# Peptides against a protein of PDB entry 8RAJ, part 30

Target 1, 54 residues: chain A of PDB entry 8RAJ
Amino acid sequence: LPAENEDPDKAVVDLHRSPPKTKDPDLTPSGIIAKVKAGDMTQETARELLLAMR

## One batch from the design tools (peptide; made by RFdiffusion4, then SolubleMPNN)

Design b2_p17_4_s3 (from b2_p17_4, 5 letters changed)
Fold by OpenDDE base, seed 4:
Structure b2_p17_4_s3 (fold): chain B 54 residues (1-54), chain A 17 residues (1-17)
Amino acid sequence: as target 1 above (54 residues)
Amino acid sequence: SAAAERALAELDEMEAE
């Protein structure tokens, strides 16, 4: 059965994937914090992403 | 990035709650 319920809005930001050249608002520092506050991203994942953007 | 550094500081505040 295809896993019909992986919410496509959970872009698993693969840290090994070249950052999409598209200004994905969800990959901005503010977008990352917004996802953490919404409960859509863990603090750990957010920390790793933000450290890579420093 | 200065924006990333500010966001890291905000995460540190959230972890302290």
Scores: peptide ipSAE 0.650, ipTM 0.919, DockQ to the pose 0.774; fails the geometry check
Fold by OpenDDE base, seed 2:
Structure b2_p17_4_s3 (fold): chain B 54 residues (1-54), chain A 17 residues (1-17)
Amino acid sequence: as target 1 above (54 residues)
Amino acid sequence: SAAAERALAELDEMEAE
């Protein structure tokens, strides 16, 4: 079966499957805010991630 | 994290727009 092209740039960070690694630039506080501004993350998901990193 | 607290404040500003 062709692996569906999961656009690696659109990896919705599933908080339930992968704990945020502080080494992933997309999972830093600044990377989260950048995703929200780009429309790639909801403010709600960003808030949950940031609260877990506090 | 102090960086997370600053980012939460930025989200609060974005929710107020």
Scores: peptide ipSAE 0.646, ipTM 0.919, DockQ to the pose 0.760; fails the geometry check
Fold by OpenDDE base, seed 5:
Structure b2_p17_4_s3 (fold): chain B 54 residues (1-54), chain A 17 residues (1-17)
Amino acid sequence: as target 1 above (54 residues)
Amino acid sequence: SAAAERALAELDEMEAE
């Protein structure tokens, strides 16, 4: 069944967009760390996002 | 946030490895 819609909602976290107040688990501090550990996010991008959430 | 500060500390640990 070919319907792994990998939803290409790779939320390009536009670092210039205020982090959406969305309960997006991918934009939580823990979700950011999980992406870094998975190799889906750079440590630099993660640091910038987390600093904006501090 | 306190959650972001904890995550930053975890990033610093990963950078030191």
Scores: peptide ipSAE 0.647, ipTM 0.919, DockQ to the pose 0.713; fails the geometry check
Fold by OpenDDE base, seed 1:
Structure b2_p17_4_s3 (fold): chain B 54 residues (1-54), chain A 17 residues (1-17)
Amino acid sequence: as target 1 above (54 residues)
Amino acid sequence: SAAAERALAELDEMEAE
């Protein structure tokens, strides 16, 4: 069976899930801001994530 | 997190643009 290439860019960050303690650069505060600047994340979603990380 | 607080401030700046 072909390994489903889970496109790593489709990590649906569930805001209600405790942020995974993953060293995922995309889930760091700087990575979140980078996604907003790229248009890959809304400011609202970014705000909720960052508020959970404070 | 101090890093999260800085990123929140950066978002507030982006919302003001």
Scores: peptide ipSAE 0.647, ipTM 0.919, DockQ to the pose 0.676; fails the geometry check

Design b2_p17_4_s4 (from b2_p17_4 with E2M E13R)
Fold by OpenDDE base, seed 3:
Structure b2_p17_4_s4 (fold): chain B 54 residues (1-54), chain A 17 residues (1-17)
Amino acid sequence: as target 1 above (54 residues)
Amino acid sequence: SMEAEEALEELDRMAAE
């Protein structure tokens, strides 16, 4: 059975990189909350991202 | 559009659950 390529593209959000002005819907405040609710992001990572966007 | 402050308040609600 081919190993399911778990795409390791868990985009390691480098918190030290200047937040790109990403119109990425997944990096909006609402998108961050949606990822936390889905279990795809920790509350701690979400808090750090949102604090940097304030 | 949810602002960053509103999203932080939502996280605080989720953490208190």
Scores: peptide ipSAE 0.637, ipTM 0.916, DockQ to the pose 0.516
Fold by OpenDDE base, seed 4:
Structure b2_p17_4_s4 (fold): chain B 54 residues (1-54), chain A 17 residues (1-17)
Amino acid sequence: as target 1 above (54 residues)
Amino acid sequence: SMEAEEALEELDRMAAE
């Protein structure tokens, strides 16, 4: 079976798995919204992240 | 720069579509 190249860039930021590195551009409010729009993050995960950043 | 609150409002808009 070809290993589906799970694009390592599709790391769903699990709040429980990776402490938000405040320096990750992917964890900025704009970066979170961009991931949701790209289909790389769920709206639910995005909401949880953004609420934690408020 | 978009703040967390502005991003939450954008998510609410996306959820209403």
Scores: peptide ipSAE 0.627, ipTM 0.916, DockQ to the pose 0.510
Fold by OpenDDE base, seed 5:
Structure b2_p17_4_s4 (fold): chain B 54 residues (1-54), chain A 17 residues (1-17)
Amino acid sequence: as target 1 above (54 residues)
Amino acid sequence: SMEAEEALEELDRMAAE
């Protein structure tokens, strides 16, 4: 059985990098909330990202 | 699709729990 090494490229959201114009589902408002709920992002980091997207 | 404002309101709800 091929082990699907889905290395989840933990896209370390570098807060200092301009959000790539890529439709990265991980950088949508819904994707940010999903990461917080999963424990993959802090509420503070999520707040800063969402405020910058407003 | 959730907007940034709606996501901030959801984040405020999670912070109040």
Scores: peptide ipSAE 0.637, ipTM 0.917, DockQ to the pose 0.483
Fold by OpenDDE base, seed 2:
Structure b2_p17_4_s4 (fold): chain B 54 residues (1-54), chain A 17 residues (1-17)
Amino acid sequence: as target 1 above (54 residues)
Amino acid sequence: SMEAEEALEELDRMAAE
């Protein structure tokens, strides 16, 4: 089974990028919370992203 | 779908644990 090398660089949400109207499940409010729960995102970064989406 | 406000409230719960 190919190890899906999820490129760790794709997980870096650039806070200076306009919050994408992305259908990216990883950048939805629920996707952000899921990343925090998984330990893949800090609560602070999640807070900043969610505030920008408000 | 969870809204940004609901997600902020969830973060506040997680920060209080």
Scores: peptide ipSAE 0.627, ipTM 0.916, DockQ to the pose 0.492

Design b2_p17_5_s1 (from b2_p17_5, 7 letters changed)
Fold by OpenDDE base, seed 3:
Structure b2_p17_5_s1 (fold): chain B 54 residues (1-54), chain A 17 residues (1-17)
Amino acid sequence: as target 1 above (54 residues)
Amino acid sequence: SRKEEAERALRELGEEV
C-alpha cells in the first residue's frame, strides 16, 4: 500500500494567506489557547491572532 | 463577547510565560 504522504504543510495555518475566518472553531480564543497548550501553536502566533480579535 | 474572550486569553498567555 503506498504510504499516504501526509503533507505536513497542510497543518500549517499560514497567517499571511487568509485572515482568520471568524467561523473556524480552531480560531476561537479558547481554540487558540488549546493549540498553544498542545504545542501546536507558538505563543507569539497566538498573541498575534488574539490581538487581531480584540 | 469574542472581544472580551480574546482579552481574557491574552492575559492567560501572559501568565503562561
Scores: peptide ipSAE 0.563, ipTM 0.876, DockQ to the pose 0.437
Fold by OpenDDE base, seed 4:
Structure b2_p17_5_s1 (fold): chain B 54 residues (1-54), chain A 17 residues (1-17)
Amino acid sequence: as target 1 above (54 residues)
Amino acid sequence: SRKEEAERALRELGEEV
C-alpha cells in the first residue's frame, strides 16, 4: 500500500520561502480569505500575508 | 488594486473576530 505521506509541510505557505507569485490563486486576498473560512489557514497567518500585500 | 483588495480583506478578518 503506498503510504499517502502527504507531507503536511507542503500546505504551509512558508512566508519566508516564496514571495506569493501573483499567479497563485491561493495567495490572492480572496484566496487567503477562502482558506481562512475553510479552516486551511489561521487568521494570524492570513493577516501577515495580507499586510505584506498592502 | 491588489493593495485595495488586501486592505478590504484585512477589514473582513477584523470583523470575523
Scores: peptide ipSAE 0.562, ipTM 0.876, DockQ to the pose 0.412
Fold by OpenDDE base, seed 5:
Structure b2_p17_5_s1 (fold): chain B 54 residues (1-54), chain A 17 residues (1-17)
Amino acid sequence: as target 1 above (54 residues)
Amino acid sequence: SRKEEAERALRELGEEV
């Protein structure tokens, strides 16, 4: 049986974790907006991340 | 630029009711 390592580490966007290395597609401005629209990120968390990218 | 995209995304978030 393939062990579905569903790593349930839902990328908790730790706002206190070192600034996301610019290579994570999930941490582009568009990726952040996509997570908000999907309900995977709060608007507040998205705002803080986007402000740090400005 | 990433900055201009972030500024655009911040405007979009302000319009998301």
Scores: peptide ipSAE 0.564, ipTM 0.876, DockQ to the pose 0.409
Fold by OpenDDE base, seed 1:
Structure b2_p17_5_s1 (fold): chain B 54 residues (1-54), chain A 17 residues (1-17)
Amino acid sequence: as target 1 above (54 residues)
Amino acid sequence: SRKEEAERALRELGEEV
């Protein structure tokens, strides 16, 4: 069985690697804020993502 | 709208500092 390497790095929104999937709950404004509050995203990365949605 | 939510979230991020 291929180990589903749930790559924990899938939680790191790499701004360079994947276009923001409009359906990714982690890329909703509320999901971004939740990640910042959890310590899973930097405030700077969150700011860049939110500015791109404006 | 997603735009209005993003603008709101940007304000919230400014308050979390």
Scores: peptide ipSAE 0.563, ipTM 0.877, DockQ to the pose 0.392

Design b2_p17_5_s2 (from b2_p17_5, 6 letters changed)
Fold by OpenDDE base, seed 3:
Structure b2_p17_5_s2 (fold): chain B 54 residues (1-54), chain A 17 residues (1-17)
Amino acid sequence: as target 1 above (54 residues)
Amino acid sequence: AKKAAAEAALRELGEEV
């Protein structure tokens, strides 16, 4: 029987890991413009999001 | 900082129309 050495140390949730400052790059003004240019966002949706950030 | 960037991005969107 292959001993599945599931390394139990990979399950240690580092409680001291600072929450990733997920500056959601997709919700920055530059990220919104990049999505519009890529065709991943409509210009109208981008305008609404940017107006809410003003 | 985000406000000024949003205002700049709104101008860019208006120039692309």
Scores: peptide ipSAE 0.565, ipTM 0.870, DockQ to the pose 0.380
Fold by OpenDDE base, seed 2:
Formats: sequence, structure tokens, C-alpha cells
Structure b2_p17_5_s2 (fold): chain B 54 residues (1-54), chain A 17 residues (1-17)
Amino acid sequence: as target 1 above (54 residues)
Amino acid sequence: AKKAAAEAALRELGEEV
């Protein structure tokens, strides 16, 4: 049976586990805004991430 | 650069509400 490895690596931005690598396009200010617009990130989470980048 | 981009993005998020 093919194990549906649902790759849980849909990057749940674990705010607690990984310092935002400045090279991750998903963790750039523009990438964060893109995720919010896509509905993949809440505006609150985006705000917290962006404040931590300031 | 990252700081200025974050501050700009925070403004966009404030304007999109």
C-alpha cells in the first residue's frame, strides 16, 4: 500500500523551532505577505514574524 | 535591508485591513 506520506513539510512556520533563515523565500517579508494573500498564513502570524525581523 | 522590508510589509498588512 503506498503510504501516503502526506509530507507534513507544508512549512507550518514553527515560530518556536527555526530562526527565520534569511534565505527561505517563505520567511522573507515578501514571502510572508505572499502567504497571507494566498490564505496560507494569518495576518496575526505574519505580523509577529515581521516584528521579529525588525 | 531586512528591517526596512519588514517595516514596509507591516504597513501593507495594516493597509490590507
Scores: peptide ipSAE 0.553, ipTM 0.869, DockQ to the pose 0.403
Fold by OpenDDE base, seed 4:
Structure b2_p17_5_s2 (fold): chain B 54 residues (1-54), chain A 17 residues (1-17)
Amino acid sequence: as target 1 above (54 residues)
Amino acid sequence: AKKAAAEAALRELGEEV
């Protein structure tokens, strides 16, 4: 069986690495607008989310 | 989110209606 060369060095959770700012692009004003334009979000839901960010 | 970016996006949504 080929040993899956799982690089053990990728498992070092650098506790000092700032958590990846998962700026969920979906939680940005621009990401919300992009979802509305794609038809993936209603304009009403987008309005409510954006009002909460104001 | 920057408040100004949310305000700009709200205006864009109002122009799309």
Scores: peptide ipSAE 0.566, ipTM 0.873, DockQ to the pose 0.366
Fold by OpenDDE base, seed 1:
Structure b2_p17_5_s2 (fold): chain B 54 residues (1-54), chain A 17 residues (1-17)
Amino acid sequence: as target 1 above (54 residues)
Amino acid sequence: AKKAAAEAALRELGEEV
């Protein structure tokens, strides 16, 4: 009978593992401004996104 | 921190128009 090695250590949800702060750099105010300056985002879209963050 | 940064970025966008 194959003993399923359920490695009990894989079930330890490290509650202290800060969820990866996906600081989506693209969703930061500075990242939005950088996209506008690069021409990758319209100023209007940037304004709407920033207003939603206020 | 994000709110104050968004308000600053909105001012920057207003100066670039």
Scores: peptide ipSAE 0.565, ipTM 0.870, DockQ to the pose 0.378

Design b2_p17_5_s3 (from b2_p17_5, 6 letters changed)
Fold by OpenDDE base, seed 2:
Structure b2_p17_5_s3 (fold): chain B 54 residues (1-54), chain A 17 residues (1-17)
Amino acid sequence: as target 1 above (54 residues)
Amino acid sequence: KKKAEAEAALRELGEEV
């Protein structure tokens, strides 16, 4: 079996790249509420996250 | 904008309890 030479140089996460402003819809206030409604997040965790965003 | 959205979402969570 050929050892997949995954070039370790492509795994250099540029630490100087500002974290993409995660427009993670999942981390928006509306996305948090949507996760609670879906049962994917507890109301307590959602409350803590939303308080930290205030 | 995000602060006002977070405050609105906190009110919705309080109504869902």
Scores: peptide ipSAE 0.565, ipTM 0.875, DockQ to the pose 0.409
Fold by OpenDDE base, seed 3:
Structure b2_p17_5_s3 (fold): chain B 54 residues (1-54), chain A 17 residues (1-17)
Amino acid sequence: as target 1 above (54 residues)
Amino acid sequence: KKKAEAEAALRELGEEV
């Protein structure tokens, strides 16, 4: 079975990249929670993003 | 509104752990 090399580097939300304009639905508070529930984001990363929005 | 939504989401994250 070819191991699908899911490049883990594409899932790293670069927190040092300028916060994408809050128009991205994936970066709304609800969108962040949805990504955590889907397993697409760590709770730690979600917490940091939400704290920056507070 | 965004601040209150972020604070609500932070509480939800704390309840899911």
Scores: peptide ipSAE 0.550, ipTM 0.872, DockQ to the pose 0.433
Fold by OpenDDE base, seed 1:
Order: structure tokens, then C-alpha cells, then sequence
Structure b2_p17_5_s3 (fold): chain B 54 residues (1-54), chain A 17 residues (1-17)
């Protein structure tokens, strides 16, 4: 059976790479309001998310 | 900061309906 040469050098997750600051702008209070205004989120869902952030 | 922003957004949601 051919041993798949998985090149181990391509999976070095640089642990010193600052995790992408997924400041999900979508989960900020302003981002939630923007989604409601765009019709991409219900007011009820937005209310629940904002209450959880309070 | 996030708490005050969330409280402000909750008021805005109540005014937009």
C-alpha cells in the first residue's frame, strides 16, 4: 500500500499567529442592529442576543 | 462598554417598531 507522504511541514499552525481577531462585527450590538435593519435578522433574535450581552 | 452598547441597542430596537 503506498504510504501517503503527508508532508508534515504544511500543518505547522503558527501558535504565535495571533488568533484572527474575529471581532465578528456581526455579534456587536451595532452589528446586530445593522442585520435587523437589513432584514438579515429578526427583531426577536436580536433582542435575545442583546439581552445576553447585558 | 459592551453592556452599555447592548442596552442602547435594545432601546433602538424598541423605537424601530
Amino acid sequence: as target 1 above (54 residues)
Amino acid sequence: KKKAEAEAALRELGEEV
Scores: peptide ipSAE 0.565, ipTM 0.875, DockQ to the pose 0.404
Fold by OpenDDE base, seed 5:
Structure b2_p17_5_s3 (fold): chain B 54 residues (1-54), chain A 17 residues (1-17)
Amino acid sequence: as target 1 above (54 residues)
Amino acid sequence: KKKAEAEAALRELGEEV
């Protein structure tokens, strides 16, 4: 079975780092929700990020 | 656009609790 090379460089979204001004799809509201659903992000982390985008 | 999307996503996160 090809081990899915989940690129381990899934940028750990450091909440204390100013959201990169890059149009990173991973920092869209939908991308954040997708990460929570995948178990890649905590709901608390997602909530803080989304509140900062409001 | 991003604000409305963020607010929708916050509601979705509140339903997933």
Scores: peptide ipSAE 0.550, ipTM 0.872, DockQ to the pose 0.374

Design b2_p17_5_s4 (from b2_p17_5, 6 letters changed)
Fold by OpenDDE base, seed 2:
Structure b2_p17_5_s4 (fold): chain B 54 residues (1-54), chain A 17 residues (1-17)
Amino acid sequence: as target 1 above (54 residues)
Amino acid sequence: KRKEEAEAALRELGEEV
């Protein structure tokens, strides 16, 4: 099986780059609530994530 | 804003029980 050498240089997340404000709608408080309502996330997991944002 | 939004979302989750 050819190990696809995933080029490690593409994974250099510049640690000094302020984490892009990942407007990942899925990681916003509203996106978390939307996932719970969709059944894609448990209320417990949502609570833990929201507490970590506080 | 995110802290206040997270607090609001925690209240919404508590009302959904």
Scores: peptide ipSAE 0.570, ipTM 0.873, DockQ to the pose 0.413
Fold by OpenDDE base, seed 4:
Structure b2_p17_5_s4 (fold): chain B 54 residues (1-54), chain A 17 residues (1-17)
Amino acid sequence: as target 1 above (54 residues)
Amino acid sequence: KRKEEAEAALRELGEEV
């Protein structure tokens, strides 16, 4: 069985590695909150992203 | 504006703690 090495590091928006594309629908304020609610983003990363959009 | 949406989302994020 291929272990789906879902590299969890590729699904996490690393602010230091991938500058937030201001056109990415997943990086809208609502998209960020949705990712936090889904457990796909930490509250700390979401806070940093949202502060950068202010 | 995206700023106002970000400020609203920051408040929501603080209420989810």
Scores: peptide ipSAE 0.555, ipTM 0.872, DockQ to the pose 0.408
Fold by OpenDDE base, seed 5:
Structure b2_p17_5_s4 (fold): chain B 54 residues (1-54), chain A 17 residues (1-17)
Amino acid sequence: as target 1 above (54 residues)
Amino acid sequence: KRKEEAEAALRELGEEV
């Protein structure tokens, strides 16, 4: 049986709850784009994150 | 590096609209 490691830590990147730790690989520009493409992040949230990284 | 990557990602997000 493949243990679907459903990583239950779909950390909903709540921009309002925690400043993006600049060390989180999921908060890299590429990781943000990947989340948007996957439907795991809104384009608005991604834009705000990327603008904060500029 | 991250600034240039963020600017590239912002362009990609703008092209996907």
Scores: peptide ipSAE 0.556, ipTM 0.872, DockQ to the pose 0.372
Fold by OpenDDE base, seed 3:
Structure b2_p17_5_s4 (fold): chain B 54 residues (1-54), chain A 17 residues (1-17)
Amino acid sequence: as target 1 above (54 residues)
Amino acid sequence: KRKEEAEAALRELGEEV
């Protein structure tokens, strides 16, 4: 059985990467909240990102 | 606007702003 290549390109949001100055819709306050509600982001990570935008 | 949106999102998470 071919081992399902777990795509290693699950974008590990490198929290140590300088906040992308890019208008990434995924890094809008609303996009962050949506990821938390989906279970794709922890509340702690969301807090850190939102505080950095303040 | 982004600052105000971030503050609103922090309140939605139950965080003090």
Scores: peptide ipSAE 0.556, ipTM 0.873, DockQ to the pose 0.614

Design b2_p17_6_s1 (from b2_p17_6, 6 letters changed)
Fold by OpenDDE base, seed 5:
Structure b2_p17_6_s1 (fold): chain B 54 residues (1-54), chain A 17 residues (1-17)
Amino acid sequence: as target 1 above (54 residues)
Amino acid sequence: DEEAFRELERLAEEAER
């Protein structure tokens, strides 16, 4: 079976996955904005995340 | 989109409260 090496370094934030109980510092509101500025996150995904934090 | 990005910054500031 080819192990689909989904690059373990891309924390794909699946919004439909139960929020990881890990305080990922990169999933703070400020961390989300930083990822969007870096081009590591889409504005759409960031919007959905930030709305779910309300 | 720069306007959409400014709205994200507002949403982030609201989520930090």
Scores: peptide ipSAE 0.612, ipTM 0.915, DockQ to the pose 0.636
Fold by OpenDDE base, seed 1:
Structure b2_p17_6_s1 (fold): chain B 54 residues (1-54), chain A 17 residues (1-17)
Amino acid sequence: as target 1 above (54 residues)
Amino acid sequence: DEEAFRELERLAEEAER
């Protein structure tokens, strides 16, 4: 099986692994919504992130 | 779910303020 190089540059916003770097454009409310639309983030993870920003 | 997505958009708009 070719190891699909899981591109390590997918900023997996792991809520448990890294505090949101306040400068990650992927952690803006708009960036979160864009990731959900792209299928790169679950609606559940996006909900938890957006609620934590409130 | 499209309704759940509209709720996320609302939460995002609230978090952008």
Scores: peptide ipSAE 0.611, ipTM 0.915, DockQ to the pose 0.620
Fold by OpenDDE base, seed 3:
Structure b2_p17_6_s1 (fold): chain B 54 residues (1-54), chain A 17 residues (1-17)
Amino acid sequence: as target 1 above (54 residues)
Amino acid sequence: DEEAFRELERLAEEAER
């Protein structure tokens, strides 16, 4: 049975890449807070993203 | 930290304006 390698690498937000100019609904201020609440984002990463949106 | 999280919620409200 081939183990489907679910590649866990599919959401390393590389913070060194210029803030994605994508209107990604998941990167709205409210979406960032929701990811932190879900445990999908660190508070540090969220702070950097929110400060870059100001 | 719960206080640090409330500060993030404030920053999010400021970034939404």
Scores: peptide ipSAE 0.616, ipTM 0.915, DockQ to the pose 0.660
Fold by OpenDDE base, seed 2:
Structure b2_p17_6_s1 (fold): chain B 54 residues (1-54), chain A 17 residues (1-17)
Amino acid sequence: as target 1 above (54 residues)
Amino acid sequence: DEEAFRELERLAEEAER
């Protein structure tokens, strides 16, 4: 059975980490929505992030 | 949930303002 190498470099947005001081495109409102659409973020995590950006 | 996803899109549009 080939182990599907799940790419370990998918930036898991850790809600418990301080927002990266870099303009991480993954932390823009549009980037968050893109991660949810890709299945790389849960809707709950995205909701918490978007509410914190308000 | 499709309804919950539409709410996220609305929250994203609000956070971009």
Scores: peptide ipSAE 0.611, ipTM 0.915, DockQ to the pose 0.604

Design b2_p17_6_s2 (from b2_p17_6 with E1S E6R A10E E13R)
Fold by OpenDDE base, seed 1:
Structure b2_p17_6_s2 (fold): chain B 54 residues (1-54), chain A 17 residues (1-17)
Amino acid sequence: as target 1 above (54 residues)
Amino acid sequence: SEEEMRELEELAREAEE
């Protein structure tokens, strides 16, 4: 299967499918909010991530 | 909703502290 170039900037962060890389700048609290606003993350996944960072 | 987005923004602020 061709490795689909998962454009790392467009990867839907699914907490259940891909453990968040703790060093991804897109997984900062502000980056999470930006992904939700862009439609690239669900509010549920964002809530789970933000609560896990607390 | 806009309310749920405000709650997420609050959680994001608390996660930055």
Scores: peptide ipSAE 0.598, ipTM 0.910, DockQ to the pose 0.654
Fold by OpenDDE base, seed 5:
Structure b2_p17_6_s2 (fold): chain B 54 residues (1-54), chain A 17 residues (1-17)
Amino acid sequence: as target 1 above (54 residues)
Amino acid sequence: SEEEMRELEELAREAEE
């Protein structure tokens, strides 16, 4: 079976996981907006993340 | 949409407070 190389660089942000206390700069409110503007994140996922940070 | 992006930028500001 070809090992489906799960692209290890896709940080699957599990929205149901307690936000990692890791200051991932990519998961700051500003970092989320930057990913959406870059096309690296959907607006829907960004909205869910930002609402979960409130 | 540019409107949807403005709404996200508002949500991001509220999440930084």
Scores: peptide ipSAE 0.606, ipTM 0.911, DockQ to the pose 0.681
Fold by OpenDDE base, seed 2:
Structure b2_p17_6_s2 (fold): chain B 54 residues (1-54), chain A 17 residues (1-17)
Amino acid sequence: as target 1 above (54 residues)
Amino acid sequence: SEEEMRELEELAREAEE
């Protein structure tokens, strides 16, 4: 099976890293949903991030 | 699934409040 080339330039949101205090538009609730819809984030990772923002 | 995506959109709304 061809290894899915995970694009190494996709900023892997490290869930174990303190959320960057930067207003990264990609870390907003809406930005997370956009990444999931684009296939750039798993639903599981998105769920964990959204729950941590609550 | 489309159901799991709706649940995520609900969680995103709750995280924006």
Scores: peptide ipSAE 0.596, ipTM 0.910, DockQ to the pose 0.649
Fold by OpenDDE base, seed 3:
Structure b2_p17_6_s2 (fold): chain B 54 residues (1-54), chain A 17 residues (1-17)
Amino acid sequence: as target 1 above (54 residues)
Amino acid sequence: SEEEMRELEELAREAEE
């Protein structure tokens, strides 16, 4: 049976590991909203990120 | 919810200023 390589590199954005570098296009305010709308980010995580960018 | 999404969009706008 081929082991389904569940790609473990779904980058769990560990909010505790590094402040979001404002230079990551995926972590811009607009990029965060896009991820939430896509179902790739929780609203709670998005709120924490957006508040940390203020 | 759609309401919580609007609140997040407002927070996103405030984070771009």
Scores: peptide ipSAE 0.605, ipTM 0.911, DockQ to the pose 0.675

